# Peptides against a protein of PDB entry 7SFY: the designs that were tried, part 14

Target 1, 41 residues: chain A of PDB entry 7SFY
Amino acid sequence: ELFNLESRVEIEKSLTQMEDVLKALQMKLWEAESKLSFATC

## One batch from the design tools (peptide; aimed at target 1 M18 L22 L25, target 1 (a further copy) L25)

Design b2_p16_8_s2 (made by RFdiffusion4, then SolubleMPNN; from b2_p16_8, 8 letters changed)
Fold by OpenDDE base, seed 1:
Structure b2_p16_8_s2 (fold): chain B 41 residues (1-41), chain C 41 residues (1-41), chain A 16 residues (1-16)
Amino acid sequence: as target 1 above (41 residues)
Amino acid sequence: as target 1 above (41 residues)
Amino acid sequence: LLERARQLKKKLDELQ
């Protein structure tokens, strides 16, 4: 596939979507870890 | 789903994979754009 | 969200 306007736009859209998912997952991970409780004295 | 070690490891693995793909695509995009030629005088 | 990430990865693999 040759690079053209359509290809560029599609790649950029995909990159943005991945970044959004990444950020969402990172936030969920942070929340889950922050709520993790351990046996305490 | 409750957060546990398995869940954390799986999420972290997925995040890493996505980051790697993101970086690869960004590099490809940069290369393609840098090679794009226009009609010149 | 994890499933969404997997789906996006598949789509992006097709673009590579």
Scores: peptide ipSAE 0.107, ipTM 0.521, DockQ to the pose 0.052
OpenDDE base, seeds 2, 3, 4, 5: peptide ipSAE 0.106, 0.104, 0.108, 0.103; ipTM 0.526, 0.527, 0.526, 0.486; seed 4 fails the geometry check

Design b2_p16_8_s3 (made by RFdiffusion4, then SolubleMPNN; from b2_p16_8, 9 letters changed)
Fold by OpenDDE base, seed 4:
Structure b2_p16_8_s3 (fold): chain B 41 residues (1-41), chain C 41 residues (1-41), chain A 16 residues (1-16)
Amino acid sequence: as target 1 above (41 residues)
Amino acid sequence: as target 1 above (41 residues)
Amino acid sequence: LLKRALELKKKLDELQ
């Protein structure tokens, strides 16, 4: 495929979506671990 | 769902896979942009 | 969330 501005924008949108999911998962993991630490304390 | 060690490990595996994909995509984007810059220079 | 992450991963893999 020929790389152009439209393709770049599409890739950046996908990257942003992935980053948002990553952040959400990291937060959920932290919350779960925090609750576990609290419960095991 | 009850959060346990197995669930944690599974989440961490998924996070790692996503991070690897993110890095790969960022590198591809950079390469494409670099080639574009080279070609338009 | 994990399902969404897997779906995004698949879409992103298709972009590679």
Scores: peptide ipSAE 0.096, ipTM 0.519, DockQ to the pose 0.053
OpenDDE base, seeds 1, 2, 3, 5: peptide ipSAE 0.093, 0.091, 0.091, 0.093; ipTM 0.515, 0.518, 0.521, 0.498

Design b2_p16_8_s4 (made by RFdiffusion4, then SolubleMPNN; from b2_p16_8, 6 letters changed)
Fold by OpenDDE base, seed 4:
Structure b2_p16_8_s4 (fold): chain B 41 residues (1-41), chain C 41 residues (1-41), chain A 16 residues (1-16)
Amino acid sequence: as target 1 above (41 residues)
Amino acid sequence: as target 1 above (41 residues)
Amino acid sequence: LLERARQLKQKLEALQ
């Protein structure tokens, strides 16, 4: 596969998507940990 | 920055790093959720 | 590299 402008654009899209997922996972982790700290059984 | 060999190498490094972070976050999230499922009355 | 990006994208989609 040729490393050209099309490849760059596709990779940049993938990186952006990965960053979005990272942020979402960070938020989910924070929420889960917050619930644990507040758990009272 | 010009899309060249140097850019490709940097992108590969970034992808590897993001993959590592994703794996770490997945594990942490699993651990937190597992604790929640076990901590709920 | 593009193939690796595609594989990562698939993994990300599976997480969502």
Scores: peptide ipSAE 0.138, ipTM 0.522, DockQ to the pose 0.074
OpenDDE base, seeds 1, 2, 3, 5: peptide ipSAE 0.125, 0.130, 0.127, 0.133; ipTM 0.542, 0.541, 0.542, 0.520

## One batch from the design tools (peptide; aimed at target 1 L22)

Design b2_p17_1_s1 (made by RFdiffusion4, then SolubleMPNN; its pose is not in this set)
Fold by OpenDDE base, seed 3:
Structure b2_p17_1_s1 (fold): chain B 41 residues (1-41), chain C 41 residues (1-41), chain A 17 residues (1-17)
Amino acid sequence: as target 1 above (41 residues)
Amino acid sequence: as target 1 above (41 residues)
Amino acid sequence: DPLLKRARQLESELKAL
C-alpha cells in the first residue's frame, strides 16, 4: 500500500515539531547548566 | 511523492519513541529546575 | 526514504541528551 502526499506532509509536520521541541529543550538545558554553581561552601 | 507502508510504519515508530524520550527528558529537567537552589551559600 | 532518515537522525539526537 502506498500513502499519499497528505499523509507525508503530516509526518513532516510532526518531525518539524519534534525538532523545534528538541531545540527548546537544549536551550533549557543550557540555561539550567549556566545557573548551576559549583558547590563552594 | 508517494511512500510505502513500511516506511510510514517505521517513521511513526520512530516518532513514538522520540515522544517518549522527550517527555521523560522534559519531566526530568522540570524536576531538576524546580528543586534546584541557585543560591547555595 | 528521506523522511525516515530525518526521523532516525532526530531520534538519535534526542537519545543523546
Scores: peptide ipSAE 0.571, ipTM 0.808, DockQ to the pose 0.167
OpenDDE base, seeds 1, 2, 4, 5: peptide ipSAE 0.565, 0.568, 0.567, 0.571; ipTM 0.807, 0.807, 0.806, 0.810

Design b2_p17_1_s2 (made by RFdiffusion4, then SolubleMPNN; its pose is not in this set)
Fold by OpenDDE base, seed 5:
Structure b2_p17_1_s2 (fold): chain B 41 residues (1-41), chain C 41 residues (1-41), chain A 17 residues (1-17)
Amino acid sequence: as target 1 above (41 residues)
Amino acid sequence: as target 1 above (41 residues)
Amino acid sequence: DPLYKRALELKSKLDEL
C-alpha cells in the first residue's frame, strides 16, 4: 500500500520532531556526563 | 503525491532506529542525572 | 495506515518529553 500526501506530511513532521528531541537529549546527556566528570567528591 | 514501497520501507527503518535511540538516550540521561544528583559534595 | 499510526503514536510520546 502507498502513503497519501497527508500521511507523508505527518510522518515527515514527526520525523523532524523526533530528530529535534534526539538532539536535545544528546545535548543534555553530554552536559550531564560532563558535569558528572567534574562532580568528583 | 504518494510514497512507493521503497520510501515506505525507508521510513519504517528510520522510525525504528529513532525509537531505539530515543529509548537508549532516555535511559542514559536518567542514569547520568541520577548519578549527578548523588554526586553533590 | 499502520505506519502513519505508528508515527502519530511516537509523536505523542515525544510531546510528553
Scores: peptide ipSAE 0.373, ipTM 0.716, DockQ to the pose 0.075
OpenDDE base, seeds 1, 2, 3, 4: peptide ipSAE 0.321, 0.372, 0.365, 0.368; ipTM 0.658, 0.717, 0.713, 0.715

Design b2_p17_1_s3 (made by RFdiffusion4, then SolubleMPNN; its pose is not in this set)
Fold by OpenDDE base, seed 4:
Structure b2_p17_1_s3 (fold): chain B 41 residues (1-41), chain C 41 residues (1-41), chain A 17 residues (1-17)
Amino acid sequence: as target 1 above (41 residues)
Amino acid sequence: as target 1 above (41 residues)
Amino acid sequence: DPLLKRVKELKSKLEAL
């Protein structure tokens, strides 16, 4: 099944938005892992 | 204009990659946040 | 369409985080 151009554009837009969310999650991971290094006892 | 097969396959590959990255990030976040709970001083 | 289904599913998972 082939999509028309409009469907392609919609999918590509969604993929871009999802990639931005993944970048945000990577930042959250970095912050969480960074906090672990501060533990001193 | 039709969305050709090669473009569709490329999007499918991107989706698969993003799904894999999301899964990996979720696991890493869980591990990091779990370790933070162990800090006792 | 399975591609559209995958897009919607992944988007839903991301929005839930």
Scores: peptide ipSAE 0.454, ipTM 0.758, DockQ to the pose 0.165
OpenDDE base, seeds 1, 2, 3, 5: peptide ipSAE 0.451, 0.453, 0.453, 0.449; ipTM 0.758, 0.756, 0.755, 0.758

Design b2_p17_1_s4 (made by RFdiffusion4, then SolubleMPNN; its pose is not in this set)
Fold by OpenDDE base, seed 3:
Structure b2_p17_1_s4 (fold): chain B 41 residues (1-41), chain C 41 residues (1-41), chain A 17 residues (1-17)
Amino acid sequence: as target 1 above (41 residues)
Amino acid sequence: as target 1 above (41 residues)
Amino acid sequence: DPLLKRAQELKSKLDAL
């Protein structure tokens, strides 16, 4: 079974949004690791 | 207009890749935050 | 469509983070 146009457009929109979230997660990870690398003791 | 098989397969590959990246990021974030939250001083 | 459903479910998981 093949997608219709509506399904394709919705998938592409979802993929774009997921990429944005992944970028945000990468930033959060960087922040966490950065804080961890700073000697606080 | 219908979506062709090749495009569908490519979307599946993209989804799989994003799922894998998400898992990796979640693990690393968990590790970093766990270490950060653990009182060492 | 199963693939659309999968994509939307993954998006929902990501949005929940």
Scores: peptide ipSAE 0.430, ipTM 0.758, DockQ to the pose 0.099
OpenDDE base, seeds 1, 2, 4, 5: peptide ipSAE 0.424, 0.429, 0.422, 0.384; ipTM 0.755, 0.758, 0.755, 0.738

Design b2_p17_3_s1 (made by RFdiffusion4, then SolubleMPNN; failed a check: too like the target's own chain; its pose is not in this set)
Amino acid sequence: RVKQLEDQLWALQKKIA

Design b2_p17_3_s2 (made by RFdiffusion4, then SolubleMPNN; its pose is not in this set)
Fold by OpenDDE base, seed 2:
Structure b2_p17_3_s2 (fold): chain B 41 residues (1-41), chain C 41 residues (1-41), chain A 17 residues (1-17)
Amino acid sequence: as target 1 above (41 residues)
Amino acid sequence: as target 1 above (41 residues)
Amino acid sequence: RLEELKKQLWELQKKIE
């Protein structure tokens, strides 16, 4: 693979997208735990 | 969707996988920047 | 929604291969 400015920008774009998906998963986890706690407590 | 222990475990598994990929992307970014610096400096 | 997030993860994994 060729490491240049274009490759860096593409990797940074992918990183940002992954961080956004991680945040969405964390929110889903919070929802799941909240509903689970409601059902068990 | 049903929020229970199974759903929580699946979300946690996905979160862990995403964190591992994020680390891999960060390492790729470091490699790209290192090679870019080598080529431009 | 979880399945869609998994698909997005898979696509991102392909980009770093």
Scores: peptide ipSAE 0.088, ipTM 0.537, DockQ to the pose 0.059
OpenDDE base, seeds 1, 3, 4, 5: peptide ipSAE 0.086, 0.085, 0.087, 0.086; ipTM 0.519, 0.521, 0.535, 0.520

Design b2_p17_3_s4 (made by RFdiffusion4, then SolubleMPNN; its pose is not in this set)
Fold by OpenDDE base, seed 1:
Structure b2_p17_3_s4 (fold): chain B 41 residues (1-41), chain C 41 residues (1-41), chain A 17 residues (1-17)
Amino acid sequence: as target 1 above (41 residues)
Amino acid sequence: as target 1 above (41 residues)
Amino acid sequence: RVQQLKDKLWALQKKIE
């Protein structure tokens, strides 16, 4: 049971890290899209 | 930051890799929770 | 929690496509 609990905690930690990366990628995507503009002559 | 085709492909590849990790972690989580239920039932 | 991350990944990937 202790092993199972420790495993779940480690997985939750990894999931939290992935959530942080997701948020960072979402912000970068928003920034990139907001900076896009149409080329004009 | 230059948001071109290469940038999009790189981000999509990163997202795919994260999805693969999510699937692996989901399986590990299921195994841990299944073992916990088995041990406690 | 895992499903929430999957949903976020899916939504983000769809925005990039």
Scores: peptide ipSAE 0.120, ipTM 0.532, DockQ to the pose 0.362
OpenDDE base, seeds 2, 3, 4, 5: peptide ipSAE 0.117, 0.106, 0.113, 0.105; ipTM 0.519, 0.486, 0.531, 0.491

Design b2_p17_4_s1 (made by RFdiffusion4, then SolubleMPNN; its pose is not in this set)
Fold by OpenDDE base, seed 2:
Structure b2_p17_4_s1 (fold): chain B 41 residues (1-41), chain C 41 residues (1-41), chain A 17 residues (1-17)
Amino acid sequence: as target 1 above (41 residues)
Amino acid sequence: as target 1 above (41 residues)
Amino acid sequence: RLQELKDKLWELQKKIE
């Protein structure tokens, strides 16, 4: 694979996208646990 | 959606996988930039 | 929604390979 500006930009874009998905999953987990705590307490 | 132990475990598993992939991408980016610096300097 | 996130993760993993 030739590393050039296009490759770097694509990798950085993928990293950003993964960070966003990771945050979304973390928020979903928090929301689910929050609702569970509310429902059981 | 019913939040239960199965759901929690599945979400946590997905989060861990995403963190691992994120780290792998970051390492790939670093490696590529490192090689570029070596090749151009 | 969780499945959509898993699908996106899979697609990103394929780009790393």
Scores: peptide ipSAE 0.108, ipTM 0.528, DockQ to the pose 0.059
OpenDDE base, seeds 1, 3, 4, 5: peptide ipSAE 0.108, 0.101, 0.098, 0.107; ipTM 0.527, 0.485, 0.482, 0.529

Design b2_p17_4_s2 (made by RFdiffusion4, then SolubleMPNN; its pose is not in this set)
Fold by OpenDDE base, seed 3:
Structure b2_p17_4_s2 (fold): chain B 41 residues (1-41), chain C 41 residues (1-41), chain A 17 residues (1-17)
Amino acid sequence: as target 1 above (41 residues)
Amino acid sequence: as target 1 above (41 residues)
Amino acid sequence: RLEKLKKELWELKKKIE
């Protein structure tokens, strides 16, 4: 594949989308752990 | 959903998988940028 | 929804590889 502006932008968009999913999963983990901590106190 | 050890482990596995995908995309971006830099020098 | 998005991003990764 030729590296050009279009391919670079596409990869960067993909990275951003993956980061958003990671953040969402981290938030779900935090929410679950917070609820557990509260329930066990 | 009940938060238990199983759900926590499942979320952590998903996070790890997403991190692996992010690293792979970052490597592809780095490779592409490196090739472009080399080709334009 | 997160599982759907994970699958879409996995497919997107495969297109970039």
Scores: peptide ipSAE 0.109, ipTM 0.527, DockQ to the pose 0.054
OpenDDE base, seeds 1, 2, 4, 5: peptide ipSAE 0.101, 0.107, 0.100, 0.096; ipTM 0.517, 0.522, 0.482, 0.476; seed 5 fails the geometry check

Design b2_p17_4_s3 (made by RFdiffusion4, then SolubleMPNN; its pose is not in this set)
Fold by OpenDDE base, seed 5:
Structure b2_p17_4_s3 (fold): chain B 41 residues (1-41), chain C 41 residues (1-41), chain A 17 residues (1-17)
Amino acid sequence: as target 1 above (41 residues)
Amino acid sequence: as target 1 above (41 residues)
Amino acid sequence: RVQQLKDKLWELQKKIA
């Protein structure tokens, strides 16, 4: 299968989507870890 | 910058690295959320 | 959605390989 300009654009879109997911996961992780930090009994 | 075979290899490496980070973040998120779930006072 | 991205990643890797 060809790795042409169209494929490049598709890969770049996928990379961007993965970066968005990474950022979302990092934020969720921060939130969860913060809740652990601030959790008191 | 050229989008040639070398660039393709670099993108593939980046995608793999992002997948590894995604998995690591998913695991850490699971651990943090599990700790919240199992945390008792 | 994350699994969907992993599936897409796999498909992209197949094209690149």
Scores: peptide ipSAE 0.112, ipTM 0.500, DockQ to the pose 0.042
OpenDDE base, seeds 1, 2, 3, 4: peptide ipSAE 0.106, 0.105, 0.103, 0.107; ipTM 0.525, 0.522, 0.517, 0.524; seed 2 fails the geometry check

Design b2_p17_4_s4 (made by RFdiffusion4, then SolubleMPNN; its pose is not in this set)
Fold by OpenDDE base, seed 5:
Structure b2_p17_4_s4 (fold): chain B 41 residues (1-41), chain C 41 residues (1-41), chain A 17 residues (1-17)
Amino acid sequence: as target 1 above (41 residues)
Amino acid sequence: as target 1 above (41 residues)
Amino acid sequence: RVEELKKKLWELQEKIK
């Protein structure tokens, strides 16, 4: 596979997608951890 | 700046780092969510 | 950690331009 313009664009898109997923996971983790402190008996 | 071998290597290293963080967040999320179902009254 | 990666991502995107 050649590292050309197409590869560059694909990598840039992948990086953006990974950032979005990282943010989403960070939020979900925060929510889950927040519920733990709330789930008191 | 040209998109050369150096740029490719740098991006690939960054992608790998992001993937590692993604996996770590996924594991932490799984752990937190697991504790929620256990935290029953 | 996510914000640090975001900054690095931005820097990479700027280099790609």
Scores: peptide ipSAE 0.094, ipTM 0.469, DockQ to the pose 0.041
OpenDDE base, seeds 1, 2, 3, 4: peptide ipSAE 0.089, 0.085, 0.078, 0.076; ipTM 0.504, 0.492, 0.455, 0.454

Design b2_p17_5 (made by RFdiffusion4)
Pose (drawn by RFdiffusion4):
Structure b2_p17_5 (pose): chain A 41 residues (1-41), chain B 38 residues (1-38), chain P 17 residues (1-17)
Amino acid sequence: as target 1 above (41 residues)
Amino acid sequence: FNLESRVEIEKSLTQMEDVLKALQMKLWEAESKLSFAT
Amino acid sequence: LARVEALKAKAEAFEAK
């Protein structure tokens, strides 16, 4: 039970971490989209 | 992480791909840790 | 732009998981 809880804790911790890393990645991707979109009309 | 130039967009896009590549492994690792904890 | 759209599709597919 203890091991299970340690797992679930470290799991959902990095899940939020992956959420934070990607959504910043999605924001910069959007900037590049707008850049190449406007540039190539 | 620059977009001033086409060269920089290219370097920046590859960095984002490398980041996603790291995220895919982290997702799989999470898949397994969870499967092993049920 | 096509490369950016392909990277976006990968990012959306990863977010869906």

Design b2_p17_5_s1 (made by RFdiffusion4, then SolubleMPNN; from b2_p17_5, 8 letters changed)
Fold by OpenDDE base, seed 3:
Structure b2_p17_5_s1 (fold): chain B 41 residues (1-41), chain C 41 residues (1-41), chain A 17 residues (1-17)
Amino acid sequence: as target 1 above (41 residues)
Amino acid sequence: as target 1 above (41 residues)
Amino acid sequence: LERVKQLKAKLDALQSK
């Protein structure tokens, strides 16, 4: 009833999802900052 | 090896770290995108 | 973030049992 394998697996899945979100945000940041480097006028 | 309190604590620390990084990236993204909205000339 | 908070809540609930 305390900590078991099922709970651990669920947590680890969530960590993996967080890593995916992190990578997506990093990519978006790169896009935005890249645009800033271009002359707009 | 076994899912116990120590393992739980380690996972929680990792999740906290992930949250901190995500927040930092979100802020940086906001900064970059905000700058794009301003006229540069 | 909300997902992280939800995970912490679940972990705390498990610990309290």
Scores: peptide ipSAE 0.118, ipTM 0.498, DockQ to the pose 0.028
OpenDDE base, seeds 1, 2, 4, 5: peptide ipSAE 0.107, 0.106, 0.104, 0.115; ipTM 0.523, 0.522, 0.538, 0.504

Design b2_p17_5_s2 (made by RFdiffusion4, then SolubleMPNN; from b2_p17_5, 9 letters changed)
Fold by OpenDDE base, seed 4:
Structure b2_p17_5_s2 (fold): chain B 41 residues (1-41), chain C 41 residues (1-41), chain A 17 residues (1-17)
Amino acid sequence: as target 1 above (41 residues)
Amino acid sequence: as target 1 above (41 residues)
Amino acid sequence: LERVTQLKKKLEELQSK
């Protein structure tokens, strides 16, 4: 499809959602690794 | 499932893939906006 | 945006485990 205002807005929304998911996954990974390091100490 | 090495690796792979998609979408958005700005100048 | 949709789906599966 041709790029227009609607396409731009849709892409921006998708980017924001993906960034939020990335943050959530990074937090989960950090928590898991933190617990694991604690358990081995 | 309990967090283990396999789960960690899978999460890391997913994170990497999402980051790659984010970059691709950002590039597409930039290209579209760049062309639009050029066309109006 | 098909790839984005698929990634979101995979993510949901990982979060449910």
Scores: peptide ipSAE 0.100, ipTM 0.520, DockQ to the pose 0.047
OpenDDE base, seeds 1, 2, 3, 5: peptide ipSAE 0.101, 0.099, 0.094, 0.115; ipTM 0.519, 0.521, 0.518, 0.500; seeds 1, 5 fail the geometry check

Design b2_p17_5_s3 (made by RFdiffusion4, then SolubleMPNN; from b2_p17_5, 9 letters changed)
Fold by OpenDDE base, seed 5:
Structure b2_p17_5_s3 (fold): chain B 41 residues (1-41), chain C 41 residues (1-41), chain A 17 residues (1-17)
Amino acid sequence: as target 1 above (41 residues)
Amino acid sequence: as target 1 above (41 residues)
Amino acid sequence: LERVTQLKKKLDELQAK
């Protein structure tokens, strides 16, 4: 099998999906960290 | 731009790097969420 | 991540040829 256009397109699609997930996780991490609270009682 | 060996190597490196970051973010998210505390007083 | 791992594997196999 050759590393053709179809393979490239599939990889690019996956990279885009990964970037979207990365951004979502970064945002969720920020949200979670901003909600951290310490027990004082 | 041709999809040559150089492009393939670059894509592989990017995929590996993104995977590592994704795993790290997932772990950090879990850690942050596990530390959430609700005020009860 | 599994999908990415599969793609990495395929990429490595193609580069090895």
Scores: peptide ipSAE 0.123, ipTM 0.497, DockQ to the pose 0.029
OpenDDE base, seeds 1, 2, 3, 4: peptide ipSAE 0.113, 0.110, 0.123, 0.104; ipTM 0.525, 0.523, 0.497, 0.527; seed 1 fails the geometry check

Design b2_p17_5_s4 (made by RFdiffusion4, then SolubleMPNN; from b2_p17_5, 7 letters changed)
Fold by OpenDDE base, seed 5:
Structure b2_p17_5_s4 (fold): chain B 41 residues (1-41), chain C 41 residues (1-41), chain A 17 residues (1-17)
Amino acid sequence: as target 1 above (41 residues)
Amino acid sequence: as target 1 above (41 residues)
Amino acid sequence: LDRVRQLKAKLDALQAK
C-alpha cells in the first residue's frame, strides 16, 4: 500500500493521541510520586 | 517531497520509540502506584 | 515529553520535504 496523504494524516493523529496519553501518564506519575514522597516523609 | 518508503520506515521507527516510551511510563506509573498503595496501607 | 516532541518534530520535518 502506497504511503499517501491520508496515511500521513492518520499517523499524525495517532502521534497526537500518543502524546496526549504520555502527558496523562506523566501527570499521573508525578502525582503518584508526589504522594509517595509525602507519605514516606 | 513525495512520501516514500524511506520516510514511512522512519515514521514507523519513531512510532515504535514512542510506544516504548509509553510502555516505560506505564510501568513506572504502576510501580509508583504500587508503592503508594503499600505505603498508605 | 522531550523525546516525543523530538520525534514529532522529526516527523514534521520529513513531511515538510
Scores: peptide ipSAE 0.123, ipTM 0.512, DockQ to the pose 0.035
OpenDDE base, seeds 1, 2, 3, 4: peptide ipSAE 0.117, 0.119, 0.121, 0.120; ipTM 0.526, 0.517, 0.505, 0.543; seed 3 fails the geometry check

Design b2_p17_6 (made by RFdiffusion4)
Pose (drawn by RFdiffusion4):
Structure b2_p17_6 (pose): chain A 41 residues (1-41), chain B 38 residues (1-38), chain P 17 residues (1-17)
Amino acid sequence: as target 1 above (41 residues)
Amino acid sequence: FNLESRVEIEKSLTQMEDVLKALQMKLWEAESKLSFAT
Amino acid sequence: SLKSRIESTESRINSLK
Protein backbone atom coordinates (compact mmCIF):
# COMPACT_ATOMS: atom_id res chain seq x y z
CA GLU A 1 0.00 0.00 0.00
CA LEU A 2 2.86 2.38 0.84
CA PHE A 3 4.72 1.55 -2.35
CA ASN A 4 1.47 2.03 -4.27
CA LEU A 5 1.00 5.49 -2.81
CA GLU A 6 4.61 6.51 -3.48
CA SER A 7 4.12 5.45 -7.06
CA ARG A 8 0.86 7.32 -7.54
CA VAL A 9 2.43 10.43 -6.00
CA GLU A 10 5.53 10.43 -8.22
CA ILE A 11 3.31 9.56 -11.19
CA GLU A 12 0.85 12.41 -10.99
CA LYS A 13 3.65 14.76 -10.04
CA SER A 14 5.38 14.31 -13.36
CA LEU A 15 1.96 14.23 -15.05
CA THR A 16 1.48 17.89 -14.02
CA GLN A 17 5.12 18.49 -14.96
CA MET A 18 4.50 17.14 -18.41
CA GLU A 19 1.35 19.33 -18.54
CA ASP A 20 3.41 22.40 -17.79
CA VAL A 21 6.16 21.56 -20.24
CA LEU A 22 3.77 20.89 -23.11
CA LYS A 23 1.53 23.83 -22.76
CA ALA A 24 4.46 26.24 -22.87
CA LEU A 25 5.56 24.18 -25.93
CA GLN A 26 2.08 24.67 -27.44
CA MET A 27 2.26 28.41 -26.86
CA LYS A 28 5.54 28.81 -28.74
CA LEU A 29 4.34 26.51 -31.44
CA TRP A 30 1.33 28.86 -31.89
CA GLU A 31 3.71 31.77 -32.29
CA ALA A 32 5.59 29.92 -35.01
CA GLU A 33 2.32 28.96 -36.70
CA SER A 34 1.25 32.59 -36.81
CA LYS A 35 4.69 33.56 -38.07
CA LEU A 36 4.83 31.14 -40.97
CA SER A 37 1.12 31.62 -41.61
CA PHE A 38 1.33 35.37 -42.08
CA ALA A 39 4.62 35.03 -43.96
CA THR A 40 3.35 32.55 -46.53
CA CYS A 41 -0.06 34.26 -46.46
CA PHE B 1 13.87 29.61 -29.11
CA ASN B 2 13.88 32.31 -31.79
CA LEU B 3 11.49 33.02 -34.65
CA GLU B 4 13.28 36.06 -36.14
CA SER B 5 14.62 34.06 -39.04
CA ARG B 6 13.72 30.94 -40.99
CA VAL B 7 16.94 29.35 -39.76
CA GLU B 8 15.89 29.96 -36.19
CA ILE B 9 12.37 28.66 -36.71
CA GLU B 10 13.92 25.48 -38.01
CA LYS B 11 16.26 25.07 -35.03
CA SER B 12 13.37 25.98 -32.70
CA LEU B 13 10.95 23.49 -34.26
CA THR B 14 13.44 20.69 -33.90
CA GLN B 15 13.93 21.58 -30.24
CA MET B 16 10.17 21.31 -29.72
CA GLU B 17 10.21 17.90 -31.42
CA ASP B 18 13.05 16.79 -29.13
CA VAL B 19 11.00 18.03 -26.18
CA LEU B 20 7.92 16.01 -27.34
CA LYS B 21 10.19 13.01 -27.80
CA ALA B 22 11.20 13.28 -24.18
CA LEU B 23 7.58 13.72 -23.15
CA GLN B 24 6.54 10.52 -24.93
CA MET B 25 9.04 8.45 -22.97
CA LYS B 26 7.94 10.11 -19.73
CA LEU B 27 4.38 9.26 -20.59
CA TRP B 28 5.26 5.63 -21.17
CA GLU B 29 7.28 5.53 -17.96
CA ALA B 30 4.18 6.80 -16.15
CA GLU B 31 2.03 4.17 -17.98
CA SER B 32 4.22 1.44 -16.58
CA LYS B 33 4.72 2.69 -13.03
CA LEU B 34 0.91 2.91 -12.81
CA SER B 35 0.28 -0.52 -14.35
CA PHE B 36 2.74 -1.96 -11.84
CA ALA B 37 1.00 -0.23 -8.91
CA THR B 38 -2.47 -1.85 -9.42
CA SER P 1 -5.77 13.50 -22.86
CA LEU P 2 -2.08 14.25 -22.44
CA LYS P 3 -1.19 11.74 -25.16
CA SER P 4 -3.70 13.32 -27.58
CA ARG P 5 -2.23 16.77 -26.86
CA ILE P 6 1.29 15.47 -27.49
CA GLU P 7 0.19 13.86 -30.79
CA SER P 8 -1.67 17.04 -31.83
CA THR P 9 1.39 19.18 -31.05
CA GLU P 10 3.60 16.84 -33.07
CA SER P 11 1.21 16.96 -36.02
CA ARG P 12 1.25 20.80 -35.86
CA ILE P 13 5.05 20.85 -35.83
CA ASN P 14 5.14 18.47 -38.81
CA SER P 15 2.73 20.77 -40.66
CA LEU P 16 5.11 23.63 -40.14
CA LYS P 17 8.02 21.58 -41.47

Design b2_p17_6_s1 (made by RFdiffusion4, then SolubleMPNN; from b2_p17_6, 12 letters changed; failed a check: too like the target's own chain)
Amino acid sequence: SLEEQLKALQKKIDELK

Design b2_p17_6_s2 (made by RFdiffusion4, then SolubleMPNN; from b2_p17_6, 10 letters changed)
Fold by OpenDDE base, seed 5:
Structure b2_p17_6_s2 (fold): chain B 41 residues (1-41), chain C 41 residues (1-41), chain A 17 residues (1-17)
Amino acid sequence: as target 1 above (41 residues)
Amino acid sequence: as target 1 above (41 residues)
Amino acid sequence: SLKEQLEALLERLRKLK
């Protein structure tokens, strides 16, 4: 297969999706860890 | 721009790294959320 | 750290776009 425009577009879509997921996971991780630090028991 | 072999290799390396970090984030998130569920207060 | 790794990857991703 040629690494042409179609391939580039598809890869960029995948990269964008991965970026979004990573950001979401980072936020959720921060939130979870922050809640742990809020524990007073 | 037309993606050549060099571009493909670089992108694939980045994707692999992102996948590894994603998995690490998922594990850490699971651990954090699991600890939250252990709270009894 | 994982945070630093993520930031580095995001920066690398931006350069690829």
Scores: peptide ipSAE 0.124, ipTM 0.507, DockQ to the pose 0.053
OpenDDE base, seeds 1, 2, 3, 4: peptide ipSAE 0.123, 0.107, 0.116, 0.110; ipTM 0.503, 0.508, 0.505, 0.508

Design b2_p17_6_s3 (made by RFdiffusion4, then SolubleMPNN; from b2_p17_6, 11 letters changed)
Fold by OpenDDE base, seed 5:
Structure b2_p17_6_s3 (fold): chain B 41 residues (1-41), chain C 41 residues (1-41), chain A 17 residues (1-17)
Amino acid sequence: as target 1 above (41 residues)
Amino acid sequence: as target 1 above (41 residues)
Amino acid sequence: SLKEQLDALQSKLDKLK
């Protein structure tokens, strides 16, 4: 509960990691959608 | 590996969840920093 | 996996509360 340097550093590390994963997911989604094709008659 | 509606929905759900967590972390960091005080002589 | 990473991050958040 006490905020100190250690806590801040840990939170910042987690934030960075989450942002990286988020970017990866967004890219994966875009790539998948870009390759999506539709059946035609 | 096959992208379909199910895959897209799953990815979108994960993205939303991660964004929510990210926002929570950012808010926590801001709150903590706002309360930070410095020792004075 | 991405799901595992998400779960791990969520767990970290919970511990920071």
Scores: peptide ipSAE 0.093, ipTM 0.522, DockQ to the pose 0.057
OpenDDE base, seeds 1, 2, 3, 4: peptide ipSAE 0.090, 0.090, 0.088, 0.087; ipTM 0.523, 0.523, 0.528, 0.521

Design b2_p17_6_s4 (made by RFdiffusion4, then SolubleMPNN; from b2_p17_6, 11 letters changed)
Fold by OpenDDE base, seed 3:
Structure b2_p17_6_s4 (fold): chain B 41 residues (1-41), chain C 41 residues (1-41), chain A 17 residues (1-17)
Amino acid sequence: as target 1 above (41 residues)
Amino acid sequence: as target 1 above (41 residues)
Amino acid sequence: SLKEQLDALLAKIRELK
């Protein structure tokens, strides 16, 4: 209905979950780049 | 298993999808905040 | 770079919280 604490918390939960996935992707990217640098050095 | 174009494209695709979801969440947040401002004004 | 894009998205998420 209206923006309230419940709505805010709900959105923040979704954002937190996405942040976790983004961090996972970030780590995968780092690992991939690390392997590239290792292989090319 | 080395970083290559395929890996990059795969990550970019995931990032694009997440960006779309982020924008959706941003819009939902905007709508919620707009309703709050409308109701409180 | 993709890393920078990820960092930017993470920053946006933190901004929204």
Scores: peptide ipSAE 0.121, ipTM 0.516, DockQ to the pose 0.401
OpenDDE base, seeds 1, 2, 4, 5: peptide ipSAE 0.116, 0.118, 0.111, 0.116; ipTM 0.511, 0.511, 0.491, 0.497

